# Peptides against a protein of PDB entry 9IZ0: the designs that were tried, part 62

Target 1, 345 residues: chain A of PDB entry 9IZ0
Amino acid sequence: ITCLGSNGHTYKQLVKGGNDDLRQDAVMEQVFEQVNGFLRSYRKTSQRNLSMRTYKVIPLALKTGVIEWVQDTIPLGEYLDSAHKVYHPKEWSLSTCRKLIAEKQMEDLETRLKVYDLVCRHYRPVFRHFFLESYADPVQWFTTQTNYARSTAVASVLGHVLGLGDRHGQNILIDKTSGEVIHIDLGIAFEQGKKLPVPECVPFRLTRDVVDGMGITGVEGVFRRCMEFTLETLRREEDSLLSVLEVLRYDPLFSWLISPLRRMKKQKMQLENFNQPESGNITTDASRDPKIQRNNVSGESEAERAILKVRQKLSSTLSVEASVGELIRIAQDPSYLALMFCGWS

## One batch from the design tools (peptide; aimed at target 1 D166)

Design b2_p23_6_s2 (made by RFdiffusion4, then SolubleMPNN; from b2_p23_6, 9 letters changed)
Fold by OpenDDE base, seed 3:
Structure b2_p23_6_s2 (fold): chain B 345 residues (1-345), chain A 23 residues (1-23)
Amino acid sequence: as target 1 above (345 residues)
Amino acid sequence: EEEEYLKLLREAGYPLPLSEILR
């Protein structure tokens, strides 16, 4: 739908209906707005205009809502698939890479590492071309690449702290005007991505293409420093952040567990991308399984565990620099990336 | 030094380097 604002501007909005619970997305966007408050209050983050890009989500019912349409965006995965075909037309297709990784999913780590390395050699990074193609002016090019590195750093720290896991390329939008990243479909938080059939093992997405977009300095430039300043801000505001999460603990609309429907949808998307033959009709008879009462006791225990894990991630046991160094190392480790659904791009 | 660093990583809730998990 298109709405006319009181300011005379037209706003596009997406009305979602169906099986997508938008309440979890709306709550995570509210957490990001609170964190953006902390980033604006702290000098080191405010001077760099560090923020998590948010979008408005208005849940209307259990399965319906209105989402702000983020204009002038492209999914990272859509850009990368197109750009790889243009810049590396002799390399392997994304489908070939996915198939080879899938065929080895049940093999040992050594075999999976060999296949990951083989895929990486036949599917090279291209994301630098987004900035080179989109911005002919050197000042605009530098500004947008800097904004990309900054926004990716904020999203990476928040992704780690809130346990958003490996955000796949369809859940990351790139703003074509600013170069900033926008994270969408926030239905997996607090390390629930580790419970997927292909578990999200990395703290955030820092694949070769994500790094290629940062320019010649890669992670060692704006990205690392902006992660450090973001983590320093979140450590300073630990009690404020934990207080926001405690409100969510008692929110009956928030689910600390992955929705069975979202799990099935992600599992189906994983299986379809793996070209596994549809094993027949699991008619999940929507019979009134009395699991609703068991879900409250399990939900409270999961909420407590999630808050404890956030507190642990905000611990000052390691310096900010050491903590960021480890996060960057782990997010780029081939041993984790080889286990991922799409760790090569 | 290395064992103390690995302890700090565990206490901070970081996964260990795979080189240390495979030992």
Scores: peptide ipSAE 0.218, ipTM 0.785, DockQ to the pose 0.019
OpenDDE base, seeds 1, 2, 4, 5: peptide ipSAE 0.016, 0.017, 0.009, 0.195; ipTM 0.404, 0.420, 0.358, 0.755

Design b2_p23_6_s3 (made by RFdiffusion4, then SolubleMPNN; from b2_p23_6, 12 letters changed)
Fold by OpenDDE base, seed 4:
Formats: C-alpha cells, sequence, structure tokens
Structure b2_p23_6_s3 (fold): chain B 345 residues (1-345), chain A 23 residues (1-23)
C-alpha cells in the first residue's frame, strides 16, 4: 500500500498478514531504537554514526501488521546468488551446495567439515562485487563499504547480545544507497535459534561473503573496531538495556520462546530444501499430540533466563577486545559454520 | 497517527511502560 504521511510525502508500506507475529518484530525494533539512543550518546559510536538500521512495524492484529517498505534494498542472499552465477559460472549452484551439506547433516563433524571445505572450494565469495559494481566513484565506494562494515558490526553485537536467530541471506537486506545492512524478520531472538531443527551455533552471521563485503581488511579493520565500540557502549548502558528488556517481560503478547508454528514452518522449509525422495510411510499421525508436558515453566521464568543471558553477554569479565576477538573467532570457525544450514556464503 | 496507535495498544491491554517506550 502507499500511505500519504502528514508531511505530504507518500510512503510505501507492506501489509503482512498470515501466521507471522509482527509483534516480536515491532518489539525488537523498539529495542534497537533504544540502543540507537545509547549509540548516539557516546562519542566513540556517535562520531561513526553507528546505528542498527530499523524499519517501522505497526502490528494491527495478532498476525497482521504494516511494515515500512525499505526502498532501494536487496536481500543479501538474492544478490549473492545472482552475483555468483555471473562471477563464478563454472562453480556449483547454491542448490548443489545446499544438497551436499544436507546429505551430510547427520554425519560426524569430520565428515561435515570435509563437505563444508569442498563446498567452499566450489562456491567462492562474491559480495565485494556489490560495492565495485554499484559505486563507480571511489569515495562513494569507500563510504558505502565503510557503512556496510559499521552496520554489520552493530548488527553483529546486537544479534549476539539479544540472541537473534534466523539470520539467513533473505533476512538481511542491503541498502543500495548507503551500503548498510537491515535485519528483518526478528521473530527468533534470545537464543531460540538453537532450538531450530538445524541449531544455530554462531553468535552472528560472519560467513565468507559477509567478510568479503568488508574489503581487503576483512574483519581486521572497521568491523572489529566498530564491534568493540558498540560492545563498550552496551556494557556501559547495561542497566538501561536490561530495564528495556524487563518491560518486555510484562508484554503479554511477547514470546520469549519460539512459537511451535514458527518452528514447524522453519522445519518444513528446511525439509523442502532437502529433496530427499519420499521414502515410505511417515504416517503424520497428527493425532499424537505429544503431550509435551507444558511444563508450566512460567513465561516469567523464560524471560528471566533470557535477561540473565543478556546480562552474561554484557559481562565485563573479559575486556571488550578479548570478547569481540572471541566472538569473531567463533563466528568464522569452520567447526560451527559446517553445522549451519548455509555457513559457506 | 502515533497517538491513536498508542491508544489502541492501551485498549489492547499493553502496559503503559511498554507504550511509553514506543513514543
Amino acid sequence: as target 1 above (345 residues)
Amino acid sequence: DLEEYLKELEKAGYPRPLIEILR
């Protein structure tokens, strides 16, 4: 839809209906706006214009809302699939890579690492070409690549601290004007990505293509420094951030747990991408509702555990540099990336 | 209007502290 604003400007908006609860997205966007306030208040972050890019989400009903249409964006995964076909036309298709990783999903770590390495050799990074193609002016190229590295650093710290999951290439938009990343579909937070059929083992997405977009310095430049400044700011504002999260504890509509429906949807999407031939009778005996004992683990105790995990991630036990160093190491570790649904790109 | 939306949230039973963070 196109809405006329009170300022006389027309805004495109996406009406999202169906089974997706936009309230979680709206809540996470508000947390990001509060964090953006902290980032503006500190000299080290403010001087670099560090922010999480946000979009407006207006939940209209339990499963319906209006999302701001982010103009001039492309999904990272869409760009990467297109660019890979152009720059590496003799390499494997994304579907081939997915299939090989899938076929080895139940194998040991050593076998999965071998397949991951094989996929990596046959699917090379291309994301640097986004900046080279889009920006003929060297100053604009450098500025947009810098903005990308900065925004990715902020999103990586926040993604870790808040335990954002489902950070696949379709849930990360690239702003073609600024080079900034925009994270969408925020419905998996507080480490609930670890409860997916393919558990998320990395603190944030730092795949080879995500790094390739940072240019020649990779992580060892603007990205690392901006992660450090962002984490330093969040540690200083720990009590303020925790106070914001405590307010969410009282939202009767906020789910600290992945919804069973969303888990099933993700499971189905993962299984459909695995064209295993239908071998026999999986009797979907839908009738055995496993009495998952609703252990009435009160929604309160899940919120408390989530907030405690946020506090633990903000701990000053390690230096900012040591903490960021370890996060970057883990996020790039093949032993974790080989376990991911799409850890190679 | 933001204020109309905030009033709808209040009517929907959202706690005021959460609504005030939306302002």
Scores: peptide ipSAE 0.005, ipTM 0.278, DockQ to the pose 0.023
OpenDDE base, seeds 1, 2, 3, 5: peptide ipSAE 0.016, 0.000, 0.000, 0.000; ipTM 0.392, 0.270, 0.264, 0.286; seeds 1, 3 fail the geometry check

Design b2_p23_6_s4 (made by RFdiffusion4, then SolubleMPNN; from b2_p23_6, 13 letters changed)
Fold by OpenDDE base, seed 1:
Structure b2_p23_6_s4 (fold): chain B 345 residues (1-345), chain A 23 residues (1-23)
Amino acid sequence: as target 1 above (345 residues)
Amino acid sequence: DYEEFLQELLEAGYPLPLIETLR
């Protein structure tokens, strides 16, 4: 829909209907707005305009809402698939890479690492071309690439701290004007991504293409420093951040757990991305209901565990530099990336 | 050799129809 604002501007809005609770997205955006307040309060982050890009989510009902249409954006995965075909037309298709990884998803780590390395050799990074193509002016190019590295750093720290899951290339938008990243579909938080059929093992998305977009310095420079400043700010505001999360503990509409429906939907989307539309009746033998032991872990105990994990991630046991160094290492480790649905790009 | 590589994939138990998409 297009809404006319009271300011005379027209805003495109996406009306989402369906089975997805937009309340979780709206709540996470509110958390990001509070964090953006913290980032503005500290000199090191404020001077760099560090922020998590937010979008407006208005839940209209449990399963229906209006999402701000982020204008002038492209999904990272859409750009990368298109650009890879242009720059590397003789390399493997994204579908081929996905199939190879999928076929070995149940194999040991050694086998999965071999397949991952192989896929990496036949699917090279291209995301640097986004900036080179989109920005003819060197100052604009440098500015937008810097904005990308900064926004990715903030999103990476926040994504780790809040345990944001499902950070695939379709859930990360690139603002074509600023080069900033915008994270969407925030319904997998507090490490619930580890409960997916393909468990998320990385703290945030830092794949080869995500790094290639940072330019010649990769993670070393703007990205690392901005992660450090962001984490330093969040450690200082730990009590404030935890107080915001404690309010969510008492929100009866906030789900600390991935919904069974969302889990099944993500399962189906993962499977459908592997299967060509060959007309094979996938009899989803729904009969093996894994006895999800509904351990009646009260919603309170899940919230408490989530908040405790946030506190642990903000611990000053390691320096900011050491913590960021370890996060960057883990996020780029082939042993973790080989386990992802799409760790090569 | 690329054919040796495709053969290694076959021996690694990749399905032939998938290997044929690499040619």
Scores: peptide ipSAE 0.063, ipTM 0.715, DockQ to the pose 0.034
OpenDDE base, seeds 2, 3, 4, 5: peptide ipSAE 0.013, 0.030, 0.008, 0.013; ipTM 0.400, 0.544, 0.279, 0.428; seeds 2, 5 fail the geometry check

Design b2_p23_7 (made by RFdiffusion4)
Pose (drawn by RFdiffusion4):
Structure b2_p23_7 (pose): chain A 304 residues (1-257, 299-345), chain P 23 residues (1-23)
Amino acid sequence: ITCLGSNGHTYKQLVKGGNDDLRQDAVMEQVFEQVNGFLRSYRKTSQRNLSMRTYKVIPLALKTGVIEWVQDTIPLGEYLDSAHKVYHPKEWSLSTCRKLIAEKQMEDLETRLKVYDLVCRHYRPVFRHFFLESYADPVQWFTTQTNYARSTAVASVLGHVLGLGDRHGQNILIDKTSGEVIHIDLGIAFEQGKKLPVPECVPFRLTRDVVDGMGITGVEGVFRRCMEFTLETLRREEDSLLSVLEVLRYDPLFSWLGESEAERAILKVRQKLSSTLSVEASVGELIRIAQDPSYLALMFCGWS
Amino acid sequence: DVEERIEVEAATIAEMFLKNLGL
């Protein structure tokens, strides 16, 4: 539902009747805003202008809340389905991949990796072409690319820290003229998903297409630097963060999918921010664990 | 309220499960 504005600008409101965890999304957005404040009160984490982008959430009811449909965007999942067909029509479709993996579900590890390797060899990455031929001449394109890299890196590090759940393309929105990514529908949090009926391996969203969209350079450069600066900044302001997560713990609103998984979840948050390992080594291990095909094969259908 | 939260979590699980199956 799109309304005009007194200043003359239209605002789009996405109202949902489904039982999306909009209250959890709201509290998570509050944490994200406070993180943006942390990144704001520091030298390195603000020269890059890095921020975990937040979309305003106004949940009137958990089942029937209303959120801000962000200014003109194309979701990642709804995108690169058309781009896959237009750019690579000869290669296989998502139908062949999907249920072919469906045949993979009951198979062993080697079979799962083999079929995944085959399908991934068939479907070359295509998201790299969104930033080309869409935004503008090169300066704006590069600004948009670095904005996407930064925003996705910060969102991914924060999601790994807070154990964010679903990370399909259907839950990712790319801005367009700016390039900052907006994660949507973050209902599953504090390590809720891996432990699904169907298990997962990847801690944060990182497909082949996503790393192809970061540019010619994969996730080694601006992405890693942004991630590591985010990790160090989050560690330096760790006390305030755990204070925020504690106040989340003691209220019965945040979903942590008496004693609760929230305690163990924040302990794992502390471990993830623990200074025992160098931050650079932590970022390196995170990139490896999110990029390796062995982990990617067991994730789910698609996710090429 | 608790029952509603459980239903919401269960529905989310169901959606995630179906998505992972490619359904």

Design b2_p23_7_s1 (made by RFdiffusion4, then SolubleMPNN; from b2_p23_7, 17 letters changed)
Fold by OpenDDE base, seed 5:
Structure b2_p23_7_s1 (fold): chain B 345 residues (1-345), chain A 23 residues (1-23)
Amino acid sequence: as target 1 above (345 residues)
Amino acid sequence: EEKEKEEVNKELFEKLTKKRLGE
């Protein structure tokens, strides 16, 4: 929908209906706005304009709302699929890579690592080309690549601390003007990604293409340093951040658990990405609602557990540098990436 | 330091641009 603002400007808005609880997105955006306040308060983060890119979410009902259309954006996964076909036309398709990984999904780690390595050799990174294509001026190119590395660092730390899940290439937008990342579909938080049919086992998305976009320094430079400054800021503001999350503990509308419907939707999307559209009328007889025993794990006990996990991730037991070093190591570890739905790109 | 980074980035951009153009 396009709305005319009271200021005479036309705003494109995405009306999302029926299937996604935009209240979770709205709440997570409010948490990001508070974190952006912390990042502006500290010299080390403020001097670098470190922020989590936010977008306006207006929930209108339980399953309906208006999302700000972030202009001049592209989903990372859409860019990567298109660019890979252009730059590596002799390599495997994304569908071939997905199929091979799924065929081995139930196999042991050694078998999954062998298939992951095979896929990686036949599907090379291309995301560096985004910056090379988009900018003709060296200063704009460098500025945009720097903004990408900075925004990815903030999103990586914050995504780890809040346990953001479902960070696939369609849920990460790239701003074509600034090079900044914009995380969308925030309804899987507080490590609920581990409850998906394919469990998320990395702290944040740091795949080969995510690293390729950082340029020649990869993770070693702007990205690492900005992760360190972001984590230092979040550790200093631990009590403030926990206080924001405690307000959400008492929000009866906030779901600390992944909904069965969202889990089923993700399972279906995972399966549909493997089936070529054979025209078979799968009458999914919606009548077999699996009685997932709602173990009445009180929403309060899950909130307390989530807040405790946030506190544990902000622990000063390790230095900022050691903590960031370990997060970067785990996020790039083939033993974890081979277990992901799309860990190669 | 910032000027040296700008020069290194300019040289890198020129090298990558030539490689893209097939020069």
Scores: peptide ipSAE 0.023, ipTM 0.485, DockQ to the pose 0.013
OpenDDE base, seeds 1, 2, 3, 4: peptide ipSAE 0.007, 0.016, 0.000, 0.014; ipTM 0.247, 0.416, 0.245, 0.389; seed 3 fails the geometry check

Design b2_p23_7_s2 (made by RFdiffusion4, then SolubleMPNN; from b2_p23_7, 14 letters changed)
Fold by OpenDDE base, seed 5:
Structure b2_p23_7_s2 (fold): chain B 345 residues (1-345), chain A 23 residues (1-23)
Amino acid sequence: as target 1 above (345 residues)
Amino acid sequence: EKEEQEEVEKELIEKQTQRKLGL
């Protein structure tokens, strides 16, 4: 829908209805705004304009709401699929690569590594071309690539600390004007991605294309330094961040668990990659929501575990540099990436 | 035609993948 604001500006808005709990997105966006407050308060982060890019979410009901339409964006996965066809027309299709990884999903690590390496040789990174195509001016190119590396660093630290899952290429938007990343669909948090049928094993998305977008320095430049400054800020504000999360512990609207519906949707999407889509409109008549008596006791224990995991990730047992170094290593490790869902690549 | 070419390419890639993996 398009709305005229009281300020005379026209706003595009996405009305989302269905099975997605926009309250989780709204709460995570509120946590990001608090973290953006911390990032503005510290000289090392404020001088670099480090922020998690947010969008406005207004939940209207349990499964309906209004989302700010992020203008001039493209999903990372949509750009990459199109760019691979243009720049590498003799390489394997994304569908072929996904099929090969999916077929070996139940095999051992050695077999999955061999398949992943083979796919990587036949499907090369292209995301550097986003910046080369979009910005003819060298100053705009450099500024936008820097904004991308900065925003990706903030999102990577926050994504790790808050345990954000489901960070596939359709849930990451790229702003065509600023080069910033915008994370959407925040309904898998606090390590609930590890409870998916294919567990998420990496701390954040740092695939070959995500690195290719950082330019010639890859992770060894703006990205690493901005991760370090972000993690340093979050460690200093640990008590403030934990206090924000403790308020959510008592929010009856917040769910610390992956919804059964979202888990089923991910299970179907994993099964449908094995069978060609017969376009059966399964209108799941969702009119029978059983009143799940949320046994309050199970929600409190999961919230406590989530907060303990956040505290553990903010631990000063390792230096900021050592902690960031290990996170970058794990996020790029083929032994972890080869275990990811075929749609992650 | 395009779908048949993609299917033949997939089958060829699968056979090459099996041979390369020793699978």
Scores: peptide ipSAE 0.021, ipTM 0.513, DockQ to the pose 0.022
OpenDDE base, seeds 1, 2, 3, 4: peptide ipSAE 0.006, 0.015, 0.000, 0.015; ipTM 0.396, 0.482, 0.280, 0.475; seed 2 fails the geometry check

Design b2_p23_7_s3 (made by RFdiffusion4, then SolubleMPNN; from b2_p23_7, 15 letters changed)
Fold by OpenDDE base, seed 2:
Structure b2_p23_7_s3 (fold): chain B 345 residues (1-345), chain A 23 residues (1-23)
Amino acid sequence: as target 1 above (345 residues)
Amino acid sequence: EEEERREVEEELRKKLEELRLGK
């Protein structure tokens, strides 16, 4: 829809209806706005303009809402699929890579590592080309690549701390104007990604293409430093962040657990992506809402467990540098990436 | 600002050197 603002400007809005509870997205966006307040208040993060890029979500009903239209963006996965075809036309297709990983999903770690290595050799990183092709001016190229590394660092720390799941290439947008990342579809949080049919084993997405976009320094430049400053800010504001999450503990509209409908949808998408290119209008027949008896007692216990995990991730037991170093190591470890649905790109 | 400008200038220098070695 197009809305006329009180300022006389027209804004494009996406009306989303269906099985996605936009209240989860709206709550996570509110948490990101609070975190952006902390990042603006702390000198080390404020000087770097560090923020989680947000978008406006207005939930209207249980399965209906309005989402801000993010202009000048592209899904990371859409860009990567196109760019691999252009820059590496003799390499394997994304569908071939997906099929090989999929066929070996039930095999042992050794077999899965061999298949992952084979896929990696036949599907090389290309995301550096996004910056090289989009920006002819060297200063603009460098600024946008720096903004990408900064934005990815903030999203990586915050995604780890909040346990954001479902961070595939279609749920990460790239802003073509700034180079910033925009995370969408936020309904898998607080480590509920570990309950997916393919468990999420990495703290955040740091695949070879995500690293290739950072340029020559990879993770050992702006990215690592911005992760450190972001984690330092979140550790400083631990009580403030936990207070924001405690408000959600008593929100009867917030779900600390993955929705069974969303789990089933993700299971179908994971199974269908084994067999078909993404052109399917999923007309999911909305007629069977299972009355999920929200046992309030189970929701409170899951909220408490989620808040405890956030507190544990903000622990000062390790230095900021040691904690960031371990997160980067785990996020790039082939032993975890080989277990993921799309860990090669 | 100045430290960030130095990190930026050093990363720019490394990249220009990479582009020079790849030509």
Scores: peptide ipSAE 0.019, ipTM 0.432, DockQ to the pose 0.014
OpenDDE base, seeds 1, 3, 4, 5: peptide ipSAE 0.013, 0.014, 0.019, 0.019; ipTM 0.361, 0.386, 0.472, 0.466

Design b2_p23_7_s4 (made by RFdiffusion4, then SolubleMPNN; from b2_p23_7, 18 letters changed)
Fold by OpenDDE base, seed 3:
Structure b2_p23_7_s4 (fold): chain B 345 residues (1-345), chain A 23 residues (1-23)
Amino acid sequence: as target 1 above (345 residues)
Amino acid sequence: EEEELERIREERRKKLEEKRLGK
């Protein structure tokens, strides 16, 4: 839809209808706006213009809302699939890589590491080419690559601290003007992604292509330093951040419990992305509803546990540098990446 | 190899600019 604002400007907006509860997205965007306030208040983060890129979400009903149309963006996964076909036309297709990983999903870690390494050898990183293609001017190239590394660092710290899940290449937009990342579909927060049938084992997405976009310094340049400054700011504002999350604990519109329908939809999407139909009749009789023991975890007990996890992640027990170093290590560990649906790109 | 990569980059820049211009 297109709306005329009271300021005389015309705004394009996306109306999202269906089974998607946008209330969780709207709440997470509000948390990011508060965090952006903290990042602006501290010299080390403010001087670098560190922020989480946000978009406006207006929930209109339980399953319908209006989302800001983020112009001049591309999904990371869409760019990577397109660029990989151009730069590495003799390498394996994304579908071939997905199939091989899927076929070994039930195997031991050693077998999964072997197939992950094999896929990595036949599907090389290409995301550095985004900046080289999009920005002919060296100053623009350097600026946009720096903005990418900065925005990825902020999103990585927030992703870990707030337990953002489902950060696959389709849920990360790249702004073609600034090089910044925009995280979308925030329907999984506070470690709810660990409750999925395929649990998210990494604190944030730091795959080979995510790193390739940072240029020659990879994680050891702007990215690491900006993660450190972001985490330092969040530790200083711990009580302020926790106070924001406590307001959400009592928000009747915020669901601390993953909807069974959302869980099933995400599970089905995880399975359907494995089952692009090559014409083999695998009738997986999905009719075995696993008796989800409804552990009567009250939404309140889940909220309390989520807030406690945020507090634990903001602990000063380790230095900022040690904490960031460990997060970067875990996010790049093949033992976790091999367990992901798409850990190779 | 580098010249071929630069050609590919330039072709993709043009396609991005065409899309931005609504072509």
Scores: peptide ipSAE 0.033, ipTM 0.631, DockQ to the pose 0.015
OpenDDE base, seeds 1, 2, 4, 5: peptide ipSAE 0.026, 0.022, 0.000, 0.021; ipTM 0.580, 0.514, 0.265, 0.516; seed 4 fails the geometry check

Design b2_p23_8 (made by RFdiffusion4)
Pose (drawn by RFdiffusion4):
Structure b2_p23_8 (pose): chain A 304 residues (1-257, 299-345), chain P 23 residues (1-23)
Amino acid sequence: ITCLGSNGHTYKQLVKGGNDDLRQDAVMEQVFEQVNGFLRSYRKTSQRNLSMRTYKVIPLALKTGVIEWVQDTIPLGEYLDSAHKVYHPKEWSLSTCRKLIAEKQMEDLETRLKVYDLVCRHYRPVFRHFFLESYADPVQWFTTQTNYARSTAVASVLGHVLGLGDRHGQNILIDKTSGEVIHIDLGIAFEQGKKLPVPECVPFRLTRDVVDGMGITGVEGVFRRCMEFTLETLRREEDSLLSVLEVLRYDPLFSWLGESEAERAILKVRQKLSSTLSVEASVGELIRIAQDPSYLALMFCGWS
Amino acid sequence: TESYYETKEEELEEEKEEEVFVE
């Protein structure tokens, strides 16, 4: 539902009747805004202008809330389905991958990795082409690329820290003229998903297409640097963060999918921010654990 | 599990198509 504005600008409102956890999304957005404040009050974490982008959420009801449909965007999942066909028509479709993995569900580990390797060999990455031939001449393209890399890195580190759930393309919106990513529908949090009926391995969203979209350079450079600066900044302002997560703990609104999984979740948050391991080593291990095909194969259908 | 994602995809497509303009 798109309305005009007094200044002359139109605002789009995405109203949802489905029982999306819009209250959890709202509190998570509040945490994200406070994180943007932390990154604002520091030298390194603001020269990069890095910020975990927030989209305004106004949940009138949990089942029937209304959110801000962000200015013109194409969701990642709805995108690179058309791009996959246009750029690589010869290669297999999503249908062959999907239920072929469906055949993989009951198989053993080696079979799952083998079939995954085969399908991944068939379907070459295609998201790399969105930033090309779409935005502008090279300067704007590069600014958009670094904006995406930064935003996705910060969002991914924060989601791993807070155990964000669903991370399919259907839950990722790429801005366009700016490139900052906006994670949507973050209902599952505090390590909710891995423990699904169907298990997962990857801590944060990192497919082959996503790393291909970061540029020629994979996730080693601007992405890693932004992640590690985010980790150090979050550690330096850890006390305020755990204070925020504590106030989330004591209220019966945040979903942590008497004693609750929230306690263990924030303990794991502290461990993730623990200074026992160097931050650089932590970022390295995170990139390895999110990028390795062995982990990626067991994730779910698709996710190439 | 799969049904959820398929339903979610369809709902998202329907939400995208149900654009309403109000003055």

Design b2_p23_8_s1 (made by RFdiffusion4, then SolubleMPNN; from b2_p23_8, 12 letters changed)
Fold by OpenDDE base, seed 5:
Structure b2_p23_8_s1 (fold): chain B 345 residues (1-345), chain A 23 residues (1-23)
Amino acid sequence: as target 1 above (345 residues)
Amino acid sequence: VLEELERKEKELKELRENEIFVE
């Protein structure tokens, strides 16, 4: 929809209907706004303008709402698919890569690593070209690439701490003006991504294209340092962050668990993205939907486990540098990326 | 196009080397 603001400006808004729980998005955006408060209060993060980019989510009903259309954005995955065709026209298509990974999904880790390496050799990173193409001026290029590395660092730490899942290239927008990342579809949080049909095994998305966008230094320099400052801030504000999450524990509208319906929808979307020919009627034997009565008792125990896991991730047992170093290592580890739906780009 | 991108990438590398010294 298009709305005329009281200021005379026209705003595009996405009315999202269906099975997407916009209440989850709205709640996570509120958590990000609080975290942005912490980032502004700390000198090391405020001096670098570190923030999680937020967008307005107005839930209208349980499964419907209005999302602010973030102007001048592109989905990372849309850019990467288009750019890969331009810069590497002789390499494999995204659909070919997806198919090969899917065909080996049930194989052992060694086989999956071989297929992942094969896909990586035939689908090279291109995301550096976003900045090189979009900005003619060297200062604008440098500024936007720095903003990208900074925003990706914040989103990576915060996404890990909150256990944000479903971080595929369509759920990460790039602001064409600032170079900042904007995370959308926040309804898979608190490690519920591990319960997806293809479990998420990485702490955040740090694929080869995500790294290629950081330019020549890759993860070393701005990205690593901004992750460290962000984690240092979140550790300092642990009690404040946990207090924000405790408010959500008592929100009867917040779901700490991925719904079976959302899980099935994501499974279907994953299968459709593989361009498998319609192998016949998967009779959704509707007989095996256990009416898992949402026993309220299960929600409280999951909220408690989620908060305990956030506290564990904020533990000062390891240095900030050691913790960030391990997160970066795991997020780039082929042994985890080979297990993902799309770990190569 | 490619040579102009490589030239820009080089100029920008030199700019980054100078700014990594300022942070």
Scores: peptide ipSAE 0.008, ipTM 0.367, DockQ to the pose 0.016
OpenDDE base, seeds 1, 2, 3, 4: peptide ipSAE 0.005, 0.000, 0.006, 0.007; ipTM 0.319, 0.228, 0.374, 0.373

